# Ledger of designs, part 97: peptides against a protein of PDB entry 4LZF

Target 1, 155 residues: chain A of PDB entry 4LZF
Amino acid sequence: GGRLVVFPNGTRKELSADGQTVKVMFFNGDVKHTMPDQRVIYYYAEAQTTHITYPDGMEVLQFPNNQTEKHFPDGRKEITFPDQTVKTLHPDGREESVLTDGTIIQLNPDGSKVIQFNTGQREIHTADFKRREYPDGTVKTVYSDGRQETQYPTG

## One batch from the design tools (peptide; made by RFdiffusion4, then SolubleMPNN)

Design b2_p18_7_s1 (from b2_p18_7, 8 letters changed)
Fold by OpenDDE base, seed 1:
Structure b2_p18_7_s1 (fold): chain B 155 residues (1-155), chain A 18 residues (1-18)
Amino acid sequence: as target 1 above (155 residues)
Amino acid sequence: SEREKYEEAKKKAEELYA
């Protein structure tokens, strides 16, 4: 049913009986799998890294340190770091990091930064001010000119 | 970095697959 081709350089090519799966084992230890669903799995032996490409243009990188990167067809990238922080890079230049404690850090294309703390506090950084918003409705602002303002909740 | 190692390995692989 299946076929095995052995090349003079030591590379091996395995073909399934149905022809839907192809496995190339290179002489250097690299492996290329073409799957029935048309995903292609590259294993780079020296880097110990797996690279999966999908027919829709999705790509997944799996690094030996447990970092995973997803490259979406729309240009978005999602990086899961070894510490399980998830960073999303949007094609508009926006970056979002979700920390394991639930804190969300947003970097906007205009250079502004927003931190949503797991406590419900929010910190906003702009060119003009740094602002801390508290769950009770208190807002503290430090302006670039050195002024400080506290706005107390109504009620 | 792990990414640099990947890029180097990918480059070497591209040379092997050609």
Scores: peptide ipSAE 0.307, ipTM 0.869, DockQ to the pose 0.828
Fold by OpenDDE base, seed 4:
Structure b2_p18_7_s1 (fold): chain B 155 residues (1-155), chain A 18 residues (1-18)
Amino acid sequence: as target 1 above (155 residues)
Amino acid sequence: SEREKYEEAKKKAEELYA
């Protein structure tokens, strides 16, 4: 059978009969569960947060407010907010947020921002201008100097 | 924030395992 070890401080360690599953219940209410697949599930009782670590370096955080964070081995992070917005942080510094309405917001390493609206409109923000692209091909640009330009569709 | 609570709890846990 499995083994139960009870430590003097009240921490309990349960080992499966095969030794592949280990559950540690700490005296503070934290729980560490090592699974046969070598993932480790840690529950922080005070924070009510679950932290899963995988042998490949993947990490998953689950917060009590339903926010989830995935930390990929390549350094990418994916945050699912309580409102179900998904934000991806790329190792190169690019950030992408996908809103529930389908709007995509990209923050580029050069400081530019691109918003792809669910309407098909796109807005580009740079140091020099804000540009709105419309599905009909109209492009409106507001330059940093206050100049405005409208480019009409070709055709 | 929830992250801050987690980081604090993690820190406390790390201290308990040391």
Scores: peptide ipSAE 0.303, ipTM 0.866, DockQ to the pose 0.836
Fold by OpenDDE base, seed 5:
Structure b2_p18_7_s1 (fold): chain B 155 residues (1-155), chain A 18 residues (1-18)
Amino acid sequence: as target 1 above (155 residues)
Amino acid sequence: SEREKYEEAKKKAEELYA
């Protein structure tokens, strides 16, 4: 059968009958739960934060303000903010934010920025220009020297 | 921040789990 161990400090350890599940309830209210799939669920009582670690190195943080962070083994991080914006941080330094309205904001390592609006318009910011691409194929570019160029759709 | 609270709690927990 399962076992319950109670330590003098008030920490409790529950072991399943099969030994595949271990739940440690620390005297401070923290909980460590080891699952059969070898994921470990930490609950930090003071912070009210859940931290899940997976055998492959994946980590998931769930904060009390409804923010969630995923830390991937490749070094990528995905943050879901309380407002449901999702920000991805890539190991190469690229950042991507997906807003709730469907707008995507990409920050590139070279300092360029791309905004894909929910309207189908795209805006590209570089050191040399700001470019707006329209769904009809029109492209407007404003160069850093003040020149403006409009490229009309073919057709 | 919530992250700072987590980091502090994690540090305390690591001390408790040692």
Scores: peptide ipSAE 0.303, ipTM 0.869, DockQ to the pose 0.808
Fold by OpenDDE base, seed 3:
Structure b2_p18_7_s1 (fold): chain B 155 residues (1-155), chain A 18 residues (1-18)
Amino acid sequence: as target 1 above (155 residues)
Amino acid sequence: SEREKYEEAKKKAEELYA
């Protein structure tokens, strides 16, 4: 059968009969589960936060405000906000946000910004210009020097 | 913040394992 160990400090350790599942209930209310798949689930009672560690190095944080963070072994981070916006932080410094309406916002390491609207329009922001690209092939550019240019589609 | 609470809780947990 399973085993229960009670330590003098009040910590309790439950072992499954097969020894593959271990549950530690700490005296402070924290709980640690070691699963057969080697996933470790830690619940921090004071913070009400769940931390999952996978054997490949992936980590998942679940906060009480319904925010979830995934930390990938390659250094990428994916944050799902309470509003269901998903932000990806890439190791190269690029950031990408996907909004619930399908809009994609990219922040590049060079400081440029690209917005892909759900309408098919695209907006590009650089140090030198703001550019709007339309689905019909029209391109409008406003340069930092105040010049404006419109390129019409070749009909 | 939620992150600060997590970081403090994690620190306390690390002290419990020592």
Scores: peptide ipSAE 0.313, ipTM 0.872, DockQ to the pose 0.813

Design b2_p18_7_s2 (from b2_p18_7, 10 letters changed)
Fold by OpenDDE base, seed 2:
Structure b2_p18_7_s2 (fold): chain B 155 residues (1-155), chain A 18 residues (1-18)
Amino acid sequence: as target 1 above (155 residues)
Amino acid sequence: SALEKFEEAKKKFEELNA
């Protein structure tokens, strides 16, 4: 059968009959739950935060404000904000935000920015220009010197 | 931040397991 150990400080340790599940409930309300799949679930009572660690090095954080963070073994981070915006931080320094309306915002390591609007319009920001691409194939460029160029669709 | 609170909580938890 399972075992329950109660320590003098109030910490409790529950062991499954097979020993594959271990739950430690600390006196401060923190919890450590080791699962058969070697996933470890931490609950930090003061922070009201759940932290899950996986054997492959993946980590998941669940904050009390409904923010969720995934830390991938490759160094990528995925943040789901309370508003359901998803921000991905790539190891190369690229950042991508997906808004709830389907707008995608990319920040590149070179400082350039790309916005893919839900309307099908795309905006590109570089050091030298801002460019708006329209679904009809029209492209408007505003250069840093104030020059403007419009490319019309061929047809 | 929530992350700072987590890092503090994680540190406290590690101290409890030491």
Scores: peptide ipSAE 0.299, ipTM 0.864, DockQ to the pose 0.750
Fold by OpenDDE base, seed 5:
Structure b2_p18_7_s2 (fold): chain B 155 residues (1-155), chain A 18 residues (1-18)
Amino acid sequence: as target 1 above (155 residues)
Amino acid sequence: SALEKFEEAKKKFEELNA
């Protein structure tokens, strides 16, 4: 059978019969649950936050406001906001946000920005220009010097 | 923030598990 150890401070330790599962319930309400797959589930009672660590170094945070963060071993982070927007932070400094309407916003390390609209339009922002690409192949560019150029699709 | 609260809670947990 499993074992239950109760410490004088009120902390409890539950051991499965196979020894593969260990649950520590601290006197403050915090929980540490070691699973057979070597993932560890932490519950921080004061913060009401769940923290899962994986053997490969991946971490998952679940906040009480329904925000979820995934921290990958390569340093990438994926944040799911309460509104279901997903933001990815890449180790190279690139950021990508996927909105619920399907709009994708990319911030590049060079400071350029790309917006892919759900309409199939794309907008590119650089230091030198703003460019709008339309689904029909029309491209409108506004340069930093005030010039405007329209490129029509070759029909 | 929720992240700051987590970091504080994690620190307290590490102190309890030491």
Scores: peptide ipSAE 0.289, ipTM 0.862, DockQ to the pose 0.787
Fold by OpenDDE base, seed 1:
Structure b2_p18_7_s2 (fold): chain B 155 residues (1-155), chain A 18 residues (1-18)
Amino acid sequence: as target 1 above (155 residues)
Amino acid sequence: SALEKFEEAKKKFEELNA
């Protein structure tokens, strides 16, 4: 059968009969649960946060506000916000946000920003200009010096 | 933030498991 160990400080350790599952319930309400698949589930009672570590180095955080973060072994992070926006942080410093309406916002390491709207319009922000690309092939550029340029579709 | 609260809780947990 399984085993229950109760420590003098109130910490409890539950062992499955097969020994593959270990649950430690700390005196402060924190929990450490080691699973047969070698993932470890931490629950931090004060923060009400669940933290899962995987044997490949992936980590998952679940916050009480319904935010979820995935930390990948390659250093990439994926954040799902309470509003269901998904933000990906890449190791190269690139950031991508996917909004619930399908709009994609990219922040590049050089400080440029690209917005792909759900309408098919694209907006590019650089230090030198803002550019709007329209589905019809029209391109409007506003330069930092105040100059404006419109490129009409070739058709 | 929620992340800061987690990092604080994680630190306390690590201290309890040391």
Scores: peptide ipSAE 0.312, ipTM 0.869, DockQ to the pose 0.783
Fold by OpenDDE base, seed 3:
Structure b2_p18_7_s2 (fold): chain B 155 residues (1-155), chain A 18 residues (1-18)
Amino acid sequence: as target 1 above (155 residues)
Amino acid sequence: SALEKFEEAKKKFEELNA
């Protein structure tokens, strides 16, 4: 059967009968739970934060404000904010945000920005221009020198 | 921040589990 060890300081260690599951409940309320799949679930009582580590080096953080962070082994991070916006930070410095309305915002390492609106319109910001692309194929560009250009759809 | 509180709690946990 399983085993329970109670230490003099109040720490408790629970072992499954097969020894594949180990739960340590520290006297301060912290918990370490080792699972058969080798993931480790930490609960930090003071921070009220859950931290899961995976054998491949992936980490998941669950904060008390309902924010969740995934830290991938390649250095990518995915943050789900309390408002359910999802932000991805790529190792190359690119950032992508997906809003709850379906709008996608991309920040590129060169400082350019692309917004894909839920209406099908797209806006591109560079050092040289701001461009709006419309679903009908119309493109409006305002250049940094103040020049304006409208490209009409072919039809 | 929540991240700072996590990092502090993680450090205390590592010290307690050593």
Scores: peptide ipSAE 0.309, ipTM 0.869, DockQ to the pose 0.786

Design b2_p18_7_s3 (from b2_p18_7, 10 letters changed)
Fold by OpenDDE base, seed 2:
Structure b2_p18_7_s3 (fold): chain B 155 residues (1-155), chain A 18 residues (1-18)
Amino acid sequence: as target 1 above (155 residues)
Amino acid sequence: SPLEAFEKAKEKAEKLYS
């Protein structure tokens, strides 16, 4: 059978019969679970946060406000906000937010911004212009100097 | 932030259980 060790400080350690699962219940309410797949699940009682670490370096944070963060080994981070917006932070500095309505907002390292609307319209922001692309192929550009250009689809 | 709260909790835990 499994083993239960109770320490003088109140910490409890439960070992499975096979020794592959270890549960430590710390005196402060924190919990550490080591699983057979070598993932480690930490629950921090004071912060009410769950932290999962995987052998490959993946980390998952679950916050009490229903925010979840995934920290990938390549340095990418994926944040699911309480409103279910998903923001991805890429190692190259690119940020991408996917809104619940399907709108995608991309922030590029060069400062440019691309918004792909759920309507199929796309808006591109650069230092030199703002461009709106429409599903019909119409493209409207407003340049930083105030000039406006409309390109119509060739019918 | 929740992340900061976590980081503080983690730091405390590491100190308590190291």
Scores: peptide ipSAE 0.257, ipTM 0.858, DockQ to the pose 0.816
Fold by OpenDDE base, seed 1:
Structure b2_p18_7_s3 (fold): chain B 155 residues (1-155), chain A 18 residues (1-18)
Amino acid sequence: as target 1 above (155 residues)
Amino acid sequence: SPLEAFEKAKEKAEKLYS
């Protein structure tokens, strides 16, 4: 059968009969589960946060406000915010946010920004200009010097 | 941030588990 160890400080340790599952209930309310697949599930009572670590280096954080973060072994992070916006942070410094309406906001390592609107419009921000591209092929550019240019579709 | 709150809690917990 399983075992239960109760420590003098009030911490409790439960071991499954096969020894593959270990549950530690700390005196402060924190909980640590070691699973057969070697994932470790930490619950931090004060923060009400669940932290899962995987053998491959993947980490998952679940916060009490319903935010979830995935930390990938390659250094990529994926954050699902309470409003269900999903933000991906890439190791190269690129950031991408997908809004619930389908809008995609991309921040590039060079400092440029691209917004793909759900309407099919695209907005590009650089050091030199702000450009709006329309589905019909119209392009409006406002340059940093104040010059404005409209390019009309052909056809 | 929620992450900062977690990191503080984790640090505190690590001290308790030592």
Scores: peptide ipSAE 0.254, ipTM 0.856, DockQ to the pose 0.828
Fold by OpenDDE base, seed 5:
Structure b2_p18_7_s3 (fold): chain B 155 residues (1-155), chain A 18 residues (1-18)
Amino acid sequence: as target 1 above (155 residues)
Amino acid sequence: SPLEAFEKAKEKAEKLYS
């Protein structure tokens, strides 16, 4: 059978019969689970936050407001907000947000911004222009100097 | 923020259980 160790400070340690699972219930309400796959599930009672660490360096945070963060070993972060928007932060500084309506917003390290609308339209923002691309192939550009250009689809 | 709250809780835990 499993083992239960109760420490004088009130901390409890449960060991599974196979020794593959360890559950520590700390006196402050924190809980630490060491799983057979070597992931560690830590619940921080004061913050009501679950922190999962994996052997490969992956980390998952589950916050009480229903936000979830994944911290990848390569430095990438993926944040799922309570509204179910997903934001990805890349190590190169690129940021991508996927909205619930399917709109994708990309922020590039050079400061440019790309919006892919759910309608199929695309908007590109640079230091020099704002450009709108339409599904029919029409492209409208407004340059920083005030010049406007419309490129019509070929056909 | 929830992240800040977590970081504080983690720091406290590390001190208590090290």
Scores: peptide ipSAE 0.254, ipTM 0.857, DockQ to the pose 0.827
Fold by OpenDDE base, seed 4:
Structure b2_p18_7_s3 (fold): chain B 155 residues (1-155), chain A 18 residues (1-18)
Amino acid sequence: as target 1 above (155 residues)
Amino acid sequence: SPLEAFEKAKEKAEKLYS
């Protein structure tokens, strides 16, 4: 059978019969589950946050505002915001946000920004210009010096 | 932020249970 250990401070430790599952209920309301697959599920009562750690280094955070973060072993982070926007932070400094409407926003390490609109339009922001690409092939560029250029689609 | 709250809670927990 399983075991229950109750400590003088009020912390309780439950062990499964096989000893592979351990549940610690701390006196402060925190809960720690160690699972057979070696993932650790920690609930922080004060923060109302669940923190899951995996043996490969993966971490998952679940916040009380419905935000979820995944921290990958390669250093990538994926944040799902309460509005269901998904933001990916890459180790190289690139950031990508996918909005619920299908818009994709990319921030590049060089400071450039690319917006792929759900309409098929694309907007590119650089230090030198802002460019709008249209599905028909029209490209409008506004340069930092105020110059504007329109490139029309080739027939 | 929720992350900051978590970090504080984690730090507190590490101090309490270490």
Scores: peptide ipSAE 0.258, ipTM 0.857, DockQ to the pose 0.833

Design b2_p18_7_s4 (from b2_p18_7, 14 letters changed)
Fold by OpenDDE base, seed 1:
Order: structure tokens, then sequence, then C-alpha cells
Structure b2_p18_7_s4 (fold): chain B 155 residues (1-155), chain A 18 residues (1-18)
């Protein structure tokens, strides 16, 4: 059979009969589950937050506002916001946000920004210019010196 | 970070029940 250990502080530890599952109910209301697959699920009662750790180094945070954060072993982070926007933080410093309307916002390590609109338009921001690319092939550029250029599609 | 706060809380609870 399983085992129940009750500590003097009120913490309770439940061990499965096979020894593969451990549940610790801390005196403060926190709960820790160690699963057969070696996942550790920690619930923080005060914060109402769940923290899952995987043996490969993956970590998942689930917040009470429905925000989810994934921390990958390679250092990448993926945040799903309550509005369902997904933001990816890459180890190289690149950030990408995918909005619910399909718009993609990329922040590059060099400080450049690219917005891919759901309309098929693309906006590129660099130190030297702001450029709008249209689906028809028209490109409008505003340079940092105030010069403006329109490139028309070859018809 | 939020993650650091939670890791600290986990380690604290682990020590209290060791």
Amino acid sequence: as target 1 above (155 residues)
Amino acid sequence: SPLEKYKEAEEKNKKLNS
C-alpha cells in the first residue's frame, strides 16, 4: 500500500504503493507532485501559480490570469498572454510576438523591427529608414534624413 | 523574475520539511 507521513508542522507526504508518485501537501497550502515521468508539479497556493519542471530542463509556469510561460532548455522563452498573444524570446535577443489577428512583430538584436500585418503589408524599421511594403509590390520608404521614396511594382 | 520568486519559495518549503 501507499504511505502517508504527517510532519509536526502539518505538512503531509503521500507516497504511492509503487513509489513512483509523491504528493506533498505543505502546511502553507502549497502542493508538490513528483510524477512517474519525473515531472515535478509545484502549486503555489498564495500565488495560485503552477510550476512544472521536466527532466530535460523544460519549465512551465501557469498563472491564475491564464498566462502561460514556457522556458525551454535552449534558453528560449514562450509567453502566452491572457489575450492569447504569443511572445517568443530567443537566446540571441530576438523577440517575436504573434497577435490573435495574425500580425507578427519581430524585434531583432540589432534594434530593427519588422511588422508583418495580417493584410500582407510589411513594415520594416531600421536606424536608417522606415519602410512599408504592400502586397502589390509598392514600397514606400521614409529615410532618417527625411527623404521619401516610392518604388512602384513592375507592371 | 517571477520564476526566481517561485524557485525560492520551493527551496524554502523543501528546507522546512527536510
Scores: peptide ipSAE 0.098, ipTM 0.763, DockQ to the pose 0.338
Fold by OpenDDE base, seed 5:
Structure b2_p18_7_s4 (fold): chain B 155 residues (1-155), chain A 18 residues (1-18)
Amino acid sequence: as target 1 above (155 residues)
Amino acid sequence: SPLEKYKEAEEKNKKLNS
């Protein structure tokens, strides 16, 4: 059978019969589960937050407001906000946000921004211009000097 | 970061079980 160890401080440790699952219930209300797959699930009682660590170095945080953060071993972070917007932070400094309406906002390390609208339009922001690309192939560019250019699709 | 705060809490609890 499993084993239960009760420590003088009130911490309880439950070991499964196979020894592959360990549950520690700390005196402060925190709970630590070590699973057979070597993932560790830690629940912080005060913060009502769950922290999962994986053997490959991946970490998952679940906050009480329904925000979820994934920390990948390569340094990438993925944040799912309560509104279900997903923001990805890349190690190179690139950021990508996917909105619930399907709009994608990309911030590049060079300071440029690309917005892919759910309508199929794309807007590109650089230091030199703002460009709007339309589904029909029309491209409108407003340059930093105030010049405007419209490129029409070749029929 | 939130993650750092939680890692510190985990380390404290780990010491209490040793």
Scores: peptide ipSAE 0.089, ipTM 0.760, DockQ to the pose 0.325
Fold by OpenDDE base, seed 2:
Parts: structure tokens; C-alpha cells; sequence
Structure b2_p18_7_s4 (fold): chain B 155 residues (1-155), chain A 18 residues (1-18)
């Protein structure tokens, strides 16, 4: 059958009959669940934060403000902010943010930035210029020296 | 990182119950 162990410090450990599920309720209010799939769910009572670890090395953090962080085994991180913006941090240093309106903001390791607007416009920021691309094919470039160039679509 | 802080807390809590 299942087993309950109560420790002198007030920590309680509940074991399922098969031993595949373990629940530890720590004296400080923290809770640890070990699941049959070897997933470990740790709840930090003071921080009101849930930390899930998976056997493959995946980790998930759930914060009380509804922010979620996923830490992938490949080193990628994905942050879902309370506003539902999703930011991905890639191992190569690239960052990508997807806004709720569909706008995508990419920060590249070289410091360049690309914004793909939901309108179909694209803005490219480099050390040398800012460029705006329009859906009609118009391209406007402002160079760091103050020069401006407009390229019109060929009619 | 936030994760490191929580890992440290978990390890501390494990030690308190060992």
C-alpha cells in the first residue's frame, strides 16, 4: 500500500503503493512531486514558483506573475511573458521576440536588428543603416552618415 | 539566473531533510 512518512521537522512524504509517485511536502511549504514519467515538479512556496524538470534535461519555470520560462536541453530558452510575448534566446546569441500582434523582433549576434511588422513592413537596423521595406516594394534606407536613399519598385 | 536560485533552494531543502 501507499506510505506516509512524517519527519520530525514536519516534512511529510507520501509514496504511492507502486512507489512511482512521490510527494514531499516540506516544512517550509515547498512541495516536490516525482512522477512516474520521472518528471519532477517542485513548488517553491515563498516564491510561488513552480519548477519542472524532465528526464531529457528540459526545465520549465512558472512564476506567480504568469511568466513561463522553458530551458531546452540544447541551451535554447523560451520566455513567455505575462502579456503573452514570447522571447526565444538561441544558443548562438540570437534573440527573437514574437509579439501578440504578430510582430517579430530579431536581434542578431552581430548587433543587427530586424523587425517584421504585422503590416508586412520590415525594418532592418545595422551599424551602417536603418532600412524600411514596404509591401509595395519601396525600400527606404537611412545611412549612419545621414544619407537617405529611396528605392522605388519597378513599375 | 532565476533557475540557479531555485536549484540552490531545492538543494538546500533536500539537505534539511537528509
Amino acid sequence: as target 1 above (155 residues)
Amino acid sequence: SPLEKYKEAEEKNKKLNS
Scores: peptide ipSAE 0.087, ipTM 0.755, DockQ to the pose 0.332
Fold by OpenDDE base, seed 4:
Structure b2_p18_7_s4 (fold): chain B 155 residues (1-155), chain A 18 residues (1-18)
Amino acid sequence: as target 1 above (155 residues)
Amino acid sequence: SPLEKYKEAEEKNKKLNS
C-alpha cells in the first residue's frame, strides 16, 4: 500500500505503493509530484505557476496567463505567449519570434533584425540600413544617412 | 527571471520538510 506522511507544519507526503510516485502537498499550498519517469512537477500556489523538470534537464513553465516557457538542455528557450506567439531564444543570442499570422522576426546577435512577413515581403534592419525585399524582386533600401535606393527586378 | 524566484521558494520548502 501507499504511505501518507503528515508533517507537523501541515505538509503532506503521499508515496505510491511502489515508491515511484511521490506527491508532496506543502503547507503553503504548493504541490510537488515526482513521477516514475523522474520528471518533477512543482505547482507554486501563490503564483499559480507549474514548473516541470525533466531528467534530461528540460524545464517547462506554465504561467496563469497561459504563457508557457520551455528551457531546453542545450540552453535554448521557447516562450509561447498568451497570444500564441512563439519566441525562441537561442544560446548564440539569436532570437526568433513566430507570430500567429506567420510573420517571423529574427534578432541576430550582431543586432540586425530580419522580418519575414506573411505577404512574402522581407525586411532587414542593420546598423547601416533598413531594406525591404518584395516578392516581385524589388528591393528598397533606406540607409542610415537618409539615402534611399530602389533595385528593380531583373526581367 | 521568474524561474529564479520559484526555485528559491522550492528550496525553502524542501528545507522546512527535510
Scores: peptide ipSAE 0.088, ipTM 0.754, DockQ to the pose 0.340

Design b2_p18_8_s1 (from b2_p18_8, 10 letters changed)
Fold by OpenDDE base, seed 5:
Structure b2_p18_8_s1 (fold): chain B 155 residues (1-155), chain A 18 residues (1-18)
Amino acid sequence: as target 1 above (155 residues)
Amino acid sequence: NPSREELLKREAENEAAA
């Protein structure tokens, strides 16, 4: 059968009969499940947060405000916000946010920012200029010195 | 939300106490 271990501090450890599942109920209300598939599911009672660790090193945090964070073994982090915006933070420092309307916002390690609008327009922000690219090929640039340039499509 | 580091620290403390 299963086994129950009770520690002096009040922590309880339950082992399944098959030995494949371990449940630890800590004295402070936290709970740790070790599953047959080797996932470790930890519940932080005070934070009301679930932390799942996978054998491949993947981690998932589920917060009470409906935010989810995925921590990939390669160092990438993916945050799904309560509004369902998905933000990816890459190890090289770039950040990408995908909004529910399809807009993509990219922050690059060099400090530049790119917005790909759902309309097909693209806006690029650099230290030197802001540039708007239109689906028809028109490009409008406002430089940091105040100069403005419009490049019309060829064809 | 708490940081991953804070949560892991709490987990480690719980494990050490048992």
Scores: peptide ipSAE 0.458, ipTM 0.916, DockQ to the pose 0.830
Fold by OpenDDE base, seed 4:
Structure b2_p18_8_s1 (fold): chain B 155 residues (1-155), chain A 18 residues (1-18)
Amino acid sequence: as target 1 above (155 residues)
Amino acid sequence: NPSREELLKREAENEAAA
């Protein structure tokens, strides 16, 4: 059936009988599984971290603190934090965080920030102002020079 | 958490040592 190769450094390689599965147990405790579907599952023993690579270029890192990082082929990175906040980093530099309460925080490449609160309020941060938009259409702006402006809804 | 780069480096070192 299968085959076992033992290297002088202590690394062991197990090949399945069909040759579709390969398990490498490295001398330092790391483990690499190559699966029939061409996924590669690497376990870093010291870091207690699992790294899965897919044939399409997708990568998944699973950390011992329950953080997960997904690296998409398009260059996007998605981090699921231990608190279940999901942060997406886009190739263009845009970052988006989705909090468990439904709040969405967007950081834009131009340095602006947009917070979409779970209450329906939205706050926009720029170099020049902070603006709060309310569900009723009221908009309050605080400018960097200290001016405050309120725009009232129509109707 | 370790960086992706650090992990990949470790993996590469393990592969090279075999």
Scores: peptide ipSAE 0.459, ipTM 0.916, DockQ to the pose 0.835
Fold by OpenDDE base, seed 3:
Structure b2_p18_8_s1 (fold): chain B 155 residues (1-155), chain A 18 residues (1-18)
Amino acid sequence: as target 1 above (155 residues)
Amino acid sequence: NPSREELLKREAENEAAA
């Protein structure tokens, strides 16, 4: 049969008969489940947050406000916000936000920003200029010194 | 939301208290 261990501080540990499942109920209300597939599911009672760790190093945090954070073994972090925007933080410092309308906002390590609009237009922000690229090939640039340039498509 | 570090600290404290 299974076993129940009760510690002096009030923490309780339940072990299945096969030893494949362990449930720890901590004195402060937190709960830890160790599953047969080696996932560890930790519930923080006060924060009402679920933390799942996988044997490959993947971690998933599920918050009560419907935000989800994924921590990948490669160092990448992915945040799904309550509005369903997905923000990815890459190990190289690049950040990418994908909006629900398909717009992509990229922040690059060099400080530049690229917005890929769902219309096919693209806007590039650098220290030296702001540039708008249009699907027809037109490019409009506003430089930091106030100069403006329009490049018209060929054909 | 609490930080990952805060949550992990709480977990570690719970494990150490047993």
Scores: peptide ipSAE 0.460, ipTM 0.916, DockQ to the pose 0.826
Fold by OpenDDE base, seed 2:
Structure b2_p18_8_s1 (fold): chain B 155 residues (1-155), chain A 18 residues (1-18)
Amino acid sequence: as target 1 above (155 residues)
Amino acid sequence: NPSREELLKREAENEAAA
C-alpha cells in the first residue's frame, strides 16, 4: 500500500504504493501533486489558483477569474485574459495582444506600436508619425510636425 | 490576481515548514 506521513504542523503527505504519485496537503489548505510524468500541480487554497509546472520548465497558472498565464522556458509569457484576449510578452520586450475580433496590437521595445485591424487596415505609431495603411494600398501619414501625406496605390 | 512570485513564495514557505 501507500504511505501517509502526518507532520506536527498538520501537513499530510500521501505517497502512492508505486511511489509515482505524491500528494501533499499543507496545513493551510494548499495541495501539491507530483505526477508520474513529473508534472507538479500546486493548488493555492486562498487564491483558488492552480499552478502547473512541467519538467521542461513550462508553467501554467490558472486563476479563479478565468485568467490563464503561461510561462515558457525561453522567458516568454502568454496571458489569456477573462475576455479571451491573448497577450504575449516576449523576452526582448515586445508585447502582442490578439483580441477576440482578430485585431492584433503590437508594442515594440523601441516604443513603436502597430495595430493590425480585423478590417485589413494597419496603423503604425512611431515617435515621428502615425501611419494608416489601407487594404487598397493607400497610406496616410500624420507626422509629428503636423504634416500629412497620402500615398496612393500604384497601378 | 496574485503574482507568480507571491505564489512561489507561499509554496516555499509551506515546504520549509514541513
Scores: peptide ipSAE 0.456, ipTM 0.915, DockQ to the pose 0.824

